# Peptides against a protein of PDB entry 7BDX: the designs that were tried, part 54

Target 1, 212 residues: chain A of PDB entry 7BDX
Amino acid sequence: EMGAAACTLLWGVSSSEEVVKAILGGDKALKFFSITGQTMESFVKSLDGDVQELDSDESQFVFALAGIVTNVAAIACGREFLVNSSRVLLDTILQLLGDLKPGQCTKLKVLMLMSLYNVSINLKGLKYISESPGFIPLLWWLLSDPDAEVCLHVLRLVQSVVLEPEVFSKSASEFRSSLPLQRILAMSKSRNPRLQTAAQELLEDLRTLEHN

## One batch from the design tools (peptide; made by RFdiffusion4, then SolubleMPNN)

Design b1_p11_5_s3 (from b1_p11_5 with L1P P10L)
Fold by OpenDDE base, seed 5:
Structure b1_p11_5_s3 (fold): chain B 212 residues (1-212), chain C 212 residues (1-212), chain A 11 residues (1-11)
Amino acid sequence: as target 1 above (212 residues)
Amino acid sequence: as target 1 above (212 residues)
Amino acid sequence: PSFDPSPLPLV
């Protein structure tokens, strides 16, 4: 209980840039983000055995941790910190997104994808995550999720890769050979306007790259 | 571990007035400070049985909680919040200061005394704590502590009472009859300059009140 | 010196 309450307050105040700078400027930032990765990993591993209630104190705690990572990644210095000093946390997020099944821990997947998207705003971050083993298969695995918000954030992350020539050129062959085009076309016909728009934009960007 | 790390970061960022306002402006403040009191109480009650290492994760967690309360009480809106909405936490701090033996949990006693001192800056706070059952005996119990920093913060809290005529007049008879004058005189001869000064100032204020 | 009723520093 108390840990979840404290972590949830820390998440709430981390919506401020000055608070992100204060978190990162302290001697505890590295340890905190290391333990964050371990805590998220332990939580996801526990899901295979016990039906953790999504409203449990532990679920709220992990949700708040993922929220803090997202808020840190929303700030330029936070993205730089994560990419330079907390790579193990990014590796953990990528691993956990692969370990989670479609429909499993949707709220956590959304936050983890939001953090990766924010990291991808930094070219060094985009390079790092896109060069991670199994990154392209992971994107397609995540696009199989029934949740529209998960799929939206996957499409945004795919778009970040496609719009960066230096990154896209490294994976263009694998990308073209494995692209779930029918799935993206189905999303472009979604009743969800955000998902519809994101799928449409990505399809336009892909068409532009085929003509070049 | 993770709860202590998150709470310690929250303590560090609570050194900002804007962060205190953000903590208090959320829907979670009341619950957080309620659980804070319960957590501190549980920790102090556990000391009677098990030698909790002062460097334990639990000790660091409770230290960070007491630090957050101190930082909240350092801000005008935080003092007002504690006195209006979190009185049970103030009652808990007063109780725990009584339950702790001389030399026991010195760091925690210092933070709890700092929070009470900060609360005493608000006249409503000073009235509330000074009207608490056993308040004067508690001050003298705490002045028996061998730690100079504990004694310093007790003297500052005593001075806050003595300098407020509306508060002091209510307890003046009990205060005069029970004052550990020899102890305060010994502190005025301390090699610790902060303790020496605080004891000297209080003795001057007391002399002024005896002549009036 | 006069008593300083100022809050303790935020730490």
Scores: peptide ipSAE 0.086, ipTM 0.813, DockQ to the pose 0.065
Fold by OpenDDE base, seed 1:
Structure b1_p11_5_s3 (fold): chain B 212 residues (1-212), chain C 212 residues (1-212), chain A 11 residues (1-11)
Amino acid sequence: as target 1 above (212 residues)
Amino acid sequence: as target 1 above (212 residues)
Amino acid sequence: PSFDPSPLPLV
C-alpha cells in the first residue's frame, strides 16, 4: 500500500520538468532507476503464476514506476540521463516488452512503449534502442497486439526509426524484408483515428524512402 | 527497497513549494497521508521487538515519510491541509512522540517535532495540537530527552505556545505549575549554541509574561 | 535575537 501511494504521488509530480530535474539532480537517482528496472522485471515474471488483478496495489505501483520513467524520458536531461546512466533500465524495458504476450499487461506495455518513444527523441537514445539485439523482431511482435494503443505506440516508435536516416540505414534491409505491410495497411483502415493516422503517416514515410 | 527509494525521492522533491502544492492538489493526497500515519505508527510499534537497525530500509522509508510531512507543513496550504484534512496524522505524530522513550528514535522524533513546529505557525494548527489531551505533559516528557536537537525542537514548540496569548492563556495554569524550570535553565547553559539561545529566549518570553 | 517563526523545510 504505502509504496504504491508514494510512487503514485511521485509519478503525478514528475509531470513537471522541474521535478524531473530535481529527481535527477539527487544522489539517489541511479539507485532508484536501477531498483525500478528490477521491480518491473519481478512484476512481469510474477504474471506467469499468480492472477495479479490488474487493479492490485502491485500493478499500480509498477504503473507508477513506468509512468515516472516516461516522464523522465519526456525531457532532454531525462533522456540524456537514461541513455548515459540507466541503460540497464532501457534494456529491461525492451526485454519485458518481448516477454509479454499480445494482449498481456496492455497498460504497462503502453507506458513502456511511451518511455521508449520519449527516449527515441534523443538520437543517442534512438541509436541505443534500435541497435538492441532483436529490436526489429520486437517491433513486429508488439505490432501483433490486438490493442490499438499498443499498436499506436509501436507505430510511433517505428516512425522514429524511419525518420532518422542514420538509424534506418543500419537496419534498412532487415526492416524492409520483415515489414508486416498487410498489418500496417489494416491499421491504416482502423476505426481508431489516431491509429489510422499513425499507420497512414508511416506508410507515406516508407514510400518516400523507397523513392529516395 | 523500492518503496524507500520512491519515498526518499518524493521527500527530496517535496522541499519545493510547487511540489507540495502538486501533492495536495492530487486526488490521492488524503489517502497518502492516512497511510503515512499508519505506516509511521506500525514502525514505532515494531521497535519494541525487533532491533531495527537505524539505517534499515524501513527506517529510511519512515524518515522520508516524516520528512514529506514536515515539508508539507512548511507551507501555508500544507498546514491548512494537515489541520483541516489530516488531523489523524497530527494525532498519530503526537501519540508516537509520547510512545518513544528519551533517546529512542531521535532522528524520527526530530522530524516529527519539526512537523509539529511547522504546523504551529498556523494559529489553527497551534490551537489543534495544544488542545490535544496531555500536550503539556508530552512537552516535558520530550524535554527530558538527552538529545540536544530533540530538546531544541521541543523548546521551539514551547515558544510557539508561549508567543500566542490566545493559546497560552488556556493552559497558563498547568504550564506554570509543571514547567521544568531547572531543566530549561540547564539548557540555557548548554554548550550547544542553538539550544542555549532557544532556552534563553524562552526564559525571556516567560519572564515577560510574568510581568504582564 | 527574536524568535524566528520561519518554517523548517527539510532538504
Scores: peptide ipSAE 0.097, ipTM 0.814, DockQ to the pose 0.049
Fold by OpenDDE base, seed 3:
Structure b1_p11_5_s3 (fold): chain B 212 residues (1-212), chain C 212 residues (1-212), chain A 11 residues (1-11)
Amino acid sequence: as target 1 above (212 residues)
Amino acid sequence: as target 1 above (212 residues)
Amino acid sequence: PSFDPSPLPLV
């Protein structure tokens, strides 16, 4: 309980750029983000056996951790820190996104995707995550999620890849051969306006790349 | 482990007035400070049986919690919050200071005394803690501590009482009858210059009150 | 609408 309350306060204050700089300026940041990955992994591994209550202290704790990572990734020095000093945490987030089934832990999956998207704003971060083994299959696995918000954040991450020629060129063949085009077309007709817009923009970007 | 790391980061950033305002401006502050008291109480109660390693995750967690309370009490809105909305936490800190033996948990005892001293800067806070049952006996119990830093912070809290006529007048008879004058005189001869100064100033203030 | 490359801070 107390850990979840402390992490939740730390998450709330981490929305400030100055607080993120203060977190990262201390000698304790490396240890904190190392244990963050381990804690998130332990939580996801626990889901195979017990109906973990979604409102449990443990789930709230892991949500706060994922929120802190997202807020750190929202600023330039935070992205630099994650990509330079916390690569194991990024690897863990990618692994956990693969381990979670469609419709499983939707809120956590959204927070993790938001953190990866924020990391993808840094070209070095985008290179690192997109060069991860199985990254393209992982995007399509996540796009099979029934949740519109999961699919929205996957489409945003796909768009970060497609809009960066230096990254897209490395995986363009795999991307084109495995692209779930019918799924993206279905999303472009979604009743969710954010999902609809993101799918339409991605389809426009893909059409532009086929003509080049 | 993760809870101690999160609380330690939250403690570090809580040295900022803006971070304290952000902590208190949220709907989660009340729950956090409620569980803080319970967590500190559980830790102190655990000391009767096990040699809790002073460098344990649990001790570090409780030190961070006590540090956060001290930083909140260091600012005007934080003192107002503690005195208006977290009185149970103040009662718990007073209780735990009584339950700890001389020389036991010195670092935690110092942090708790620093929080009470910061609360005592607010006249409403000083009234609240000084009107607590057994407050004067508690000050003398704490002044028997072999640690110079514990004794220093007790003398500072005693000085807050002595310098406020509206508070001192209520307990002046008990204070004068139970005052460990020989102990305070011994502290005025301490090799610790901060303890020496605080004891000398308190002896001067007490002499001024005897002539009035 | 142009893709907003702005990061997603959590409130």
Scores: peptide ipSAE 0.111, ipTM 0.828, DockQ to the pose 0.067
Fold by OpenDDE base, seed 4:
Structure b1_p11_5_s3 (fold): chain B 212 residues (1-212), chain C 212 residues (1-212), chain A 11 residues (1-11)
Amino acid sequence: as target 1 above (212 residues)
Amino acid sequence: as target 1 above (212 residues)
Amino acid sequence: PSFDPSPLPLV
C-alpha cells in the first residue's frame, strides 16, 4: 500500500514541468528510472497466469510508474533525459507492449503508449523508437487491441512516424507491405470520435504520401 | 527498493511549496498521511531486536516519509492540514519519539522533531502538541540523547513552547519542576555552535520568564 | 540573536 500511495502522489505532482525538472535535477533520477523498468517488467511477467485484480496495489503502483514516465516524456528536458540516459527503460516499454496480449492490461498499455508518443515528439526519440527491432510489427500487434484508447494511441504513434520523412523513409517499404489498411478503415468508422478522427487523419496522411 | 526510491523523490520535490499544495489539493492526501503514520510505527516496532542496517531500503523509506511530513509542515497550509486532518499522525510521531531510546534512529528523530517544530509555528499546532499526554517528560527524555542534532531540535521545540505565553502558562509549573537545567547548561558549553547558541538563547528566555 | 520562529528550510 504505502509504496503505491507515494508513487501515486509523485505521479500526480509530476504533471508540473517544474516537478519534472526537480526529479531530473537530482542524482537519484537514473536509479529511479532503472528500477522503474525492472518493476514494470516484473509486474508484466507476473500476469502469465493470474487474473490480477486490476485494482491491486501492485497494479496501481505500476500505473503510477508508467504515469511518471509519461509526464517526464511530456517535457522537452524529460524527453532528452529518457533518450540519452534511460534507453533501457524505452526498450523495456517496447518489450512489455509486445508481451501483453490484446485486451490485457489496457490502462498500462495506454500509459506506455502515451510515453512513447511523447518521446516521439523529439526527432531523436522518434528515431530511437522507430529503429527498435520489431517496431512495425509491434504497432500492428497493438492495433489489433479491442480497446479504443489503445488503438487511438497506436494511431497517434503511427502518425508521428508517418509525418517525419527522415524516419518514415527508412521504414516505408515494410510499413506499406504490412499496413493493416482494413483495420484502420474500420477505425475510421468508429463510434468513438477521437478514434474516428485519428484514423481518418492517418488515412489522409497516407494518401498524401502515395501521391508524392 | 522501488518504494523507497519513489518516496525519496517525492520527499525531494516536496521541498517546494507548490508541490506541497499539489500533494494536499488531491483526494489522496488523507490516505497517504494515514498510511505514513502506520508505516513509521511498524518500522519503529521492528527495531526492538535487530540492529537494523541504517542504510536499509526500509530505513530510507521511513526517512523519506518523515521528510515529507517535515516539508508539508514547513508550509502554512501544510500545518493547517496536519493539525486539522492528520492529528493521528502527530500523535504517532510523539509516541514514536517516546518509544525510541537515546541514540536510537537519530536521523528519524531529527526529521520527526523538525516536523513537530514546524507544526509548532502555528499556535493551533503548538497547542495541540503541548497538550498531548506526557509532552513535557518526552522533551526531557529526548534531551537526554547523546546526539547534538536531536538535542538542537528538542531545544528549538522547547523554545517555541517557552515563547508562547498562552501555551507556556498551562505547563509552566510542570516545566519548572522538571527542567533539566544542568543538561541545558552543559549544552550551552557545547563545541557545536548551533547547539551552544540554542541552549544559551533558551537559558536567556527562561531567565526573562523568572523576572516577569 | 532573536529566536527566529521561521519554518525550518524545506529539505
Scores: peptide ipSAE 0.086, ipTM 0.814, DockQ to the pose 0.048

Design b1_p11_5_s4 (from b1_p11_5, 3 letters changed)
Fold by OpenDDE base, seed 2:
Structure b1_p11_5_s4 (fold): chain B 212 residues (1-212), chain C 212 residues (1-212), chain A 11 residues (1-11)
Amino acid sequence: as target 1 above (212 residues)
Amino acid sequence: as target 1 above (212 residues)
Amino acid sequence: MSYDPSPLPLV
């Protein structure tokens, strides 16, 4: 209870840029983000046995941790910190997104994908995550999720790669050979307007790249 | 580990008035401060058996909680919140200060005494804590502590009572009959300059009240 | 539509 309550309050106040700067300006930031990765990894590894109720104190704690990472990644100095000093946390987020089954821990997947998207706004962050082993297969795995919000954030991350020539050129062959075009076309017909729009934009961007 | 790390970061950022306002403006504040009291009480009750290393994650967590309460009490709206909506937490702090032995949990005592002192800046807070059963005996018990910082914060709290006629008049008979004058006189000769000054000021204030 | 490279809103 108390750990989840404190972490949830820290998540709430981390919605301020000044609070994120205060967290990062302290000597405790490195340790905190190292333990964050380990804690999230331990939680995801525990899910194979017990139906951990999504409302559990542990689930709330992990959601708050992922929310803090997302809020840190929302600001420029936070992205630089994560990419320079907390790469193991980024590797852990990529790993956990691969380990979670379709429909499993949807809220956590969304927060982790939002953090990766925010990191991808930094070109150094985008390079780092896109050069991670299995990144392209991971995106397609995540795009198989039945949840529209998971799929939306995957499409945004795919778009971040496609729109950066310096990154897309390195993965273009693998991307073109494995692109789940039928799945993206199905999403462009979604009743969810946000998912529909994101899939349509990505299809337009891909068509533009085939003609250049 | 992780709970203590998150709570310690929340403590650090709660040094900002805007962060305290953000904590109190949320729907989670009441629950958080209720659980805070229970957590601190559970920790103090656990100390009778195991030499809980002061460096334990649990000790760090409780210190961070007490630090957050102190920072909330440092601002006017925080004092009003504690006195109006979290009286049980104030009662718990008074109880725990009574339950702890001289020299036991010095850092926690200091933080709790600092929170009570900050609450005493609000006349409604000062009235509430001074009208609590056993308050005057508690001050004298705490003044028996070998730690100079504990004694300093006790003297400041005594001074807050003495300097408020509307509060002091209600306790004046008990105060005069039980005042550990020899102990305060010994503190006025302390090699610790902060303790020496606080004891001298209190002795001057008391002399002024005897002549009026 | 122009891709908005802005961060997602703080959560």
Scores: peptide ipSAE 0.142, ipTM 0.838, DockQ to the pose 0.046
Fold by OpenDDE base, seed 4:
Structure b1_p11_5_s4 (fold): chain B 212 residues (1-212), chain C 212 residues (1-212), chain A 11 residues (1-11)
Amino acid sequence: as target 1 above (212 residues)
Amino acid sequence: as target 1 above (212 residues)
Amino acid sequence: MSYDPSPLPLV
């Protein structure tokens, strides 16, 4: 209980840029983000079979950790820190997103995807994530999720890749050969306006790249 | 480990007034401070016999909690919150200070005393603390501590009482009859300049009250 | 619409 409460408060206040800077300015930041990855991994490994109550203290604690990572990644210095000093955490997030089944642990997946998207705003972060082994298959695995918020954040991350020529050129062949076009087309007809728009924009970006 | 790391970061960033306001602005603050008291109490009860490694994760966690309370109490709105909405936490801190032996858990005692001192800056907080059962005996118990920082913060809290006529008048008889004058006089000769000064100032304040 | 590569709002 107490750990989850403290972590949840830290998450809430980490919505400030100044708080993110304060978190990162101490010598404790490295240790914190190292343990964050391990804690999230331990939690996801514990999910094997039991529908953990989504409202458990453990779940809330891990959600708060993922929220902190997302908020840190929303700030320029936070992205720099994650990409330079916490690469193992990014690797862990990518792994955990692969380990989770479609429809499993949706809130955590959303937060992790938001963190990766925020990291992807930096070219160095986008390069690091996109060059991770199995990254493209992971995107399509995640895009199979029934949850519209998961799919929305996957589409945003795909868009970050597609819009960066230096990154996209490295994966363009694999990307084109594996693209779940029918799934994206189905999302462009979603009743969720945010998902619909993101899918339409991605389809427009992809068409532009076919003509160039 | 992770709970202690999160709580320690929350402590560090709570040195900002804006972070204190953000912590208090949420509906989670009440629950957090309620559990804080219970967690600190559980820790102090666990100290019975084993010299817990002062560097344990549990110790660091509780120190961070006490640090957060201290930082919250350093801000006007935080003092108002503690006195209005977290009185049980203040009662717990007073109890725990009484339960601890001289020389035991010095760092925690210092943080708890700092929190009470900060609360005492508000007349309402000072009244609440000073009207707690056994408050004056507690001050003298704490002043028997061999640690100069503990004694310094006790002397500061005593000074807060002595300098407030509305508060001091209620306890003046008990205070005068139980005052460990020889101990305070010994502290006025301390090699610690901060302790020496605080003891001298308190002796001057007490002399002024004898002449009025 | 031009993709705005702005960070997601703080959560």
Scores: peptide ipSAE 0.139, ipTM 0.837, DockQ to the pose 0.048
Fold by OpenDDE base, seed 1:
Structure b1_p11_5_s4 (fold): chain B 212 residues (1-212), chain C 212 residues (1-212), chain A 11 residues (1-11)
Amino acid sequence: as target 1 above (212 residues)
Amino acid sequence: as target 1 above (212 residues)
Amino acid sequence: MSYDPSPLPLV
């Protein structure tokens, strides 16, 4: 209980850039983000056995941790910190996104995808994430999710890769050969306007890259 | 581990007034401070059985909680919140200060005393604390501590009572009859300059009140 | 529309 309450308050106050700077300026940031990854991993591993109610204290605690990571990644110094000093946490987030089944832990997936998207704004972060083993298969696995919000954030991360020529060129062959085009086309017809727009923009960006 | 790390970060960032305002502006503040009191109480109760190493994760967690309370009490809106909405936490702090033996949990005592002192800056807070059952005996119990930093913060809290005529007048008879004058006189000769000064100032304030 | 590479809002 108390840990979840404290983490939830820390998440809430981390919506301020100055609070993120204060978190990172402390001598405890490295330890905190190391334990964060381990805690998130332990939680996801526990889902195979115990039907953890999504409304549990443990779920709320892990959501708060993922929210803190997302907020840290939202600012330039936070991205620099994650990419330089907390690569294991980024690796853990990529792993956990792969370990979760379609429709499983949707809210956690959204927060983890938001954190990866925010990291991808930094070219160094985008390079790191996109060069991770199995990254392209992971994107397509995640696009198989029935949740529109998961799919939206996956499409945004895909778009971040596509819009960076230096990154896209390294994986362009695998990307083009494995692209779930029919699924993205279906999303471009979604009744969810945000998902519809994101899928349309990505399809336009991909068409532009085929003609160049 | 993770709870202690999160609380420690929350403590560190709560050194900002804007972070304290953000903590209090959330819909979760009441729950957090309620659980804080319970957690601190559970920790102090556990000390009678298990030799909790002062450097344990649990000790660090409770120190972080006490540090957050101290930082909340350091600002005007935090004092108003504690006195209006978290009186049970103030009662718990007073209780725990009584339950701890001289020389026991010195660092926790210091943080709790600092929180009470900060609350005492608000006349409404000072009234509430000073009207608590056994408050004067508690002050003298705490002045029996061998630690100079505990004694310093007790003397500051005593001075806050003495300097407020409306509060001091209500307990003046008990205060004068039970005053450990020889102990305060010994502290006025301390080699610790902060303790020496605080004891001298209190003795001067008390002399001024005897002549009026 | 130019992709706005702006960070997602702090949550």
Scores: peptide ipSAE 0.141, ipTM 0.837, DockQ to the pose 0.048
Fold by OpenDDE base, seed 3:
Structure b1_p11_5_s4 (fold): chain B 212 residues (1-212), chain C 212 residues (1-212), chain A 11 residues (1-11)
Amino acid sequence: as target 1 above (212 residues)
Amino acid sequence: as target 1 above (212 residues)
Amino acid sequence: MSYDPSPLPLV
């Protein structure tokens, strides 16, 4: 309980750039983000047996941790910190996104995808996550999710890959051979306007790349 | 572990007035400070049996909680919040200061005394804590501590009472009858210059009150 | 539409 309350307050104040700089400027940040990955991993591993109530203190704690990571990744120095000093946390987020079934832990998936998207704004971050083993299969696994927000953030992450020629060139063959085009086309007809727009823009970018 | 790391970061960022305002402006602050008191109480109650390592995650967690309370109390809106909305936490701090033996949990005592001193800057806060049952005996119990920092913060809290005529008048008879004058005189000769100064100033203030 | 490469709003 107390840990969830503290992390929730820390998440709320981490919406400030100055607070993120203060978190990262301390000698404690490395330890915090190291344990963050382990805590998130332990939580996801516990889901195979118990119907953990989504409103539990443990769930709220892990949501706050993922929210803090997202807020850190939203700032230039935070992206630099994650990519240089907390790669194990990024590896853990990628692993957990693979371990979670479609429709499972939707809120946590969204926060983790938002953190990866924010990391992808940094070229070094985009390189790191896109060069992860199984990254392309992971994107398609996540795009099978029934949740529109999960799919939206997957499409944004796919767009970050497609718009970076240096990154896309490495994955282009695997990407083109495995692209769930019918799924993306279905999303371009979604009633969710954000999902619809993201799917349409990605389809336009993909068409532009076929003509080059 | 993770809770201690999160609270430690929250403590660090709570050194900013803007962060304290952000903590208190949220709907989560009341719950956080309610659980804070319970967590500190549970920790102190656990000390009667186990040699809890002072460097434990639990100890560090409770130190961070007490540090957050101190930082909140350092600001005008934070004092107002504690005195209006978190009186149970103030009652708990007063209780725990009584339950801890001389020389026991010195770091926690210092942080709790610093929080009470900061609360005492607000007249409503000073009234509230000084009107607590057994407050005067508690001050003398704490002044028996062998630690110079504990004694220093007790002397500062005593000075806050002595310098406020409206508060001191209510306690003056009990204060004068139970005053550990020889202990304060011994502190006025301390090798700790901060303790020496605080004891000398308090002795001057007390002499001034005897002539009025 | 220019893809705004702005970070997702701080949440």
Scores: peptide ipSAE 0.128, ipTM 0.836, DockQ to the pose 0.048

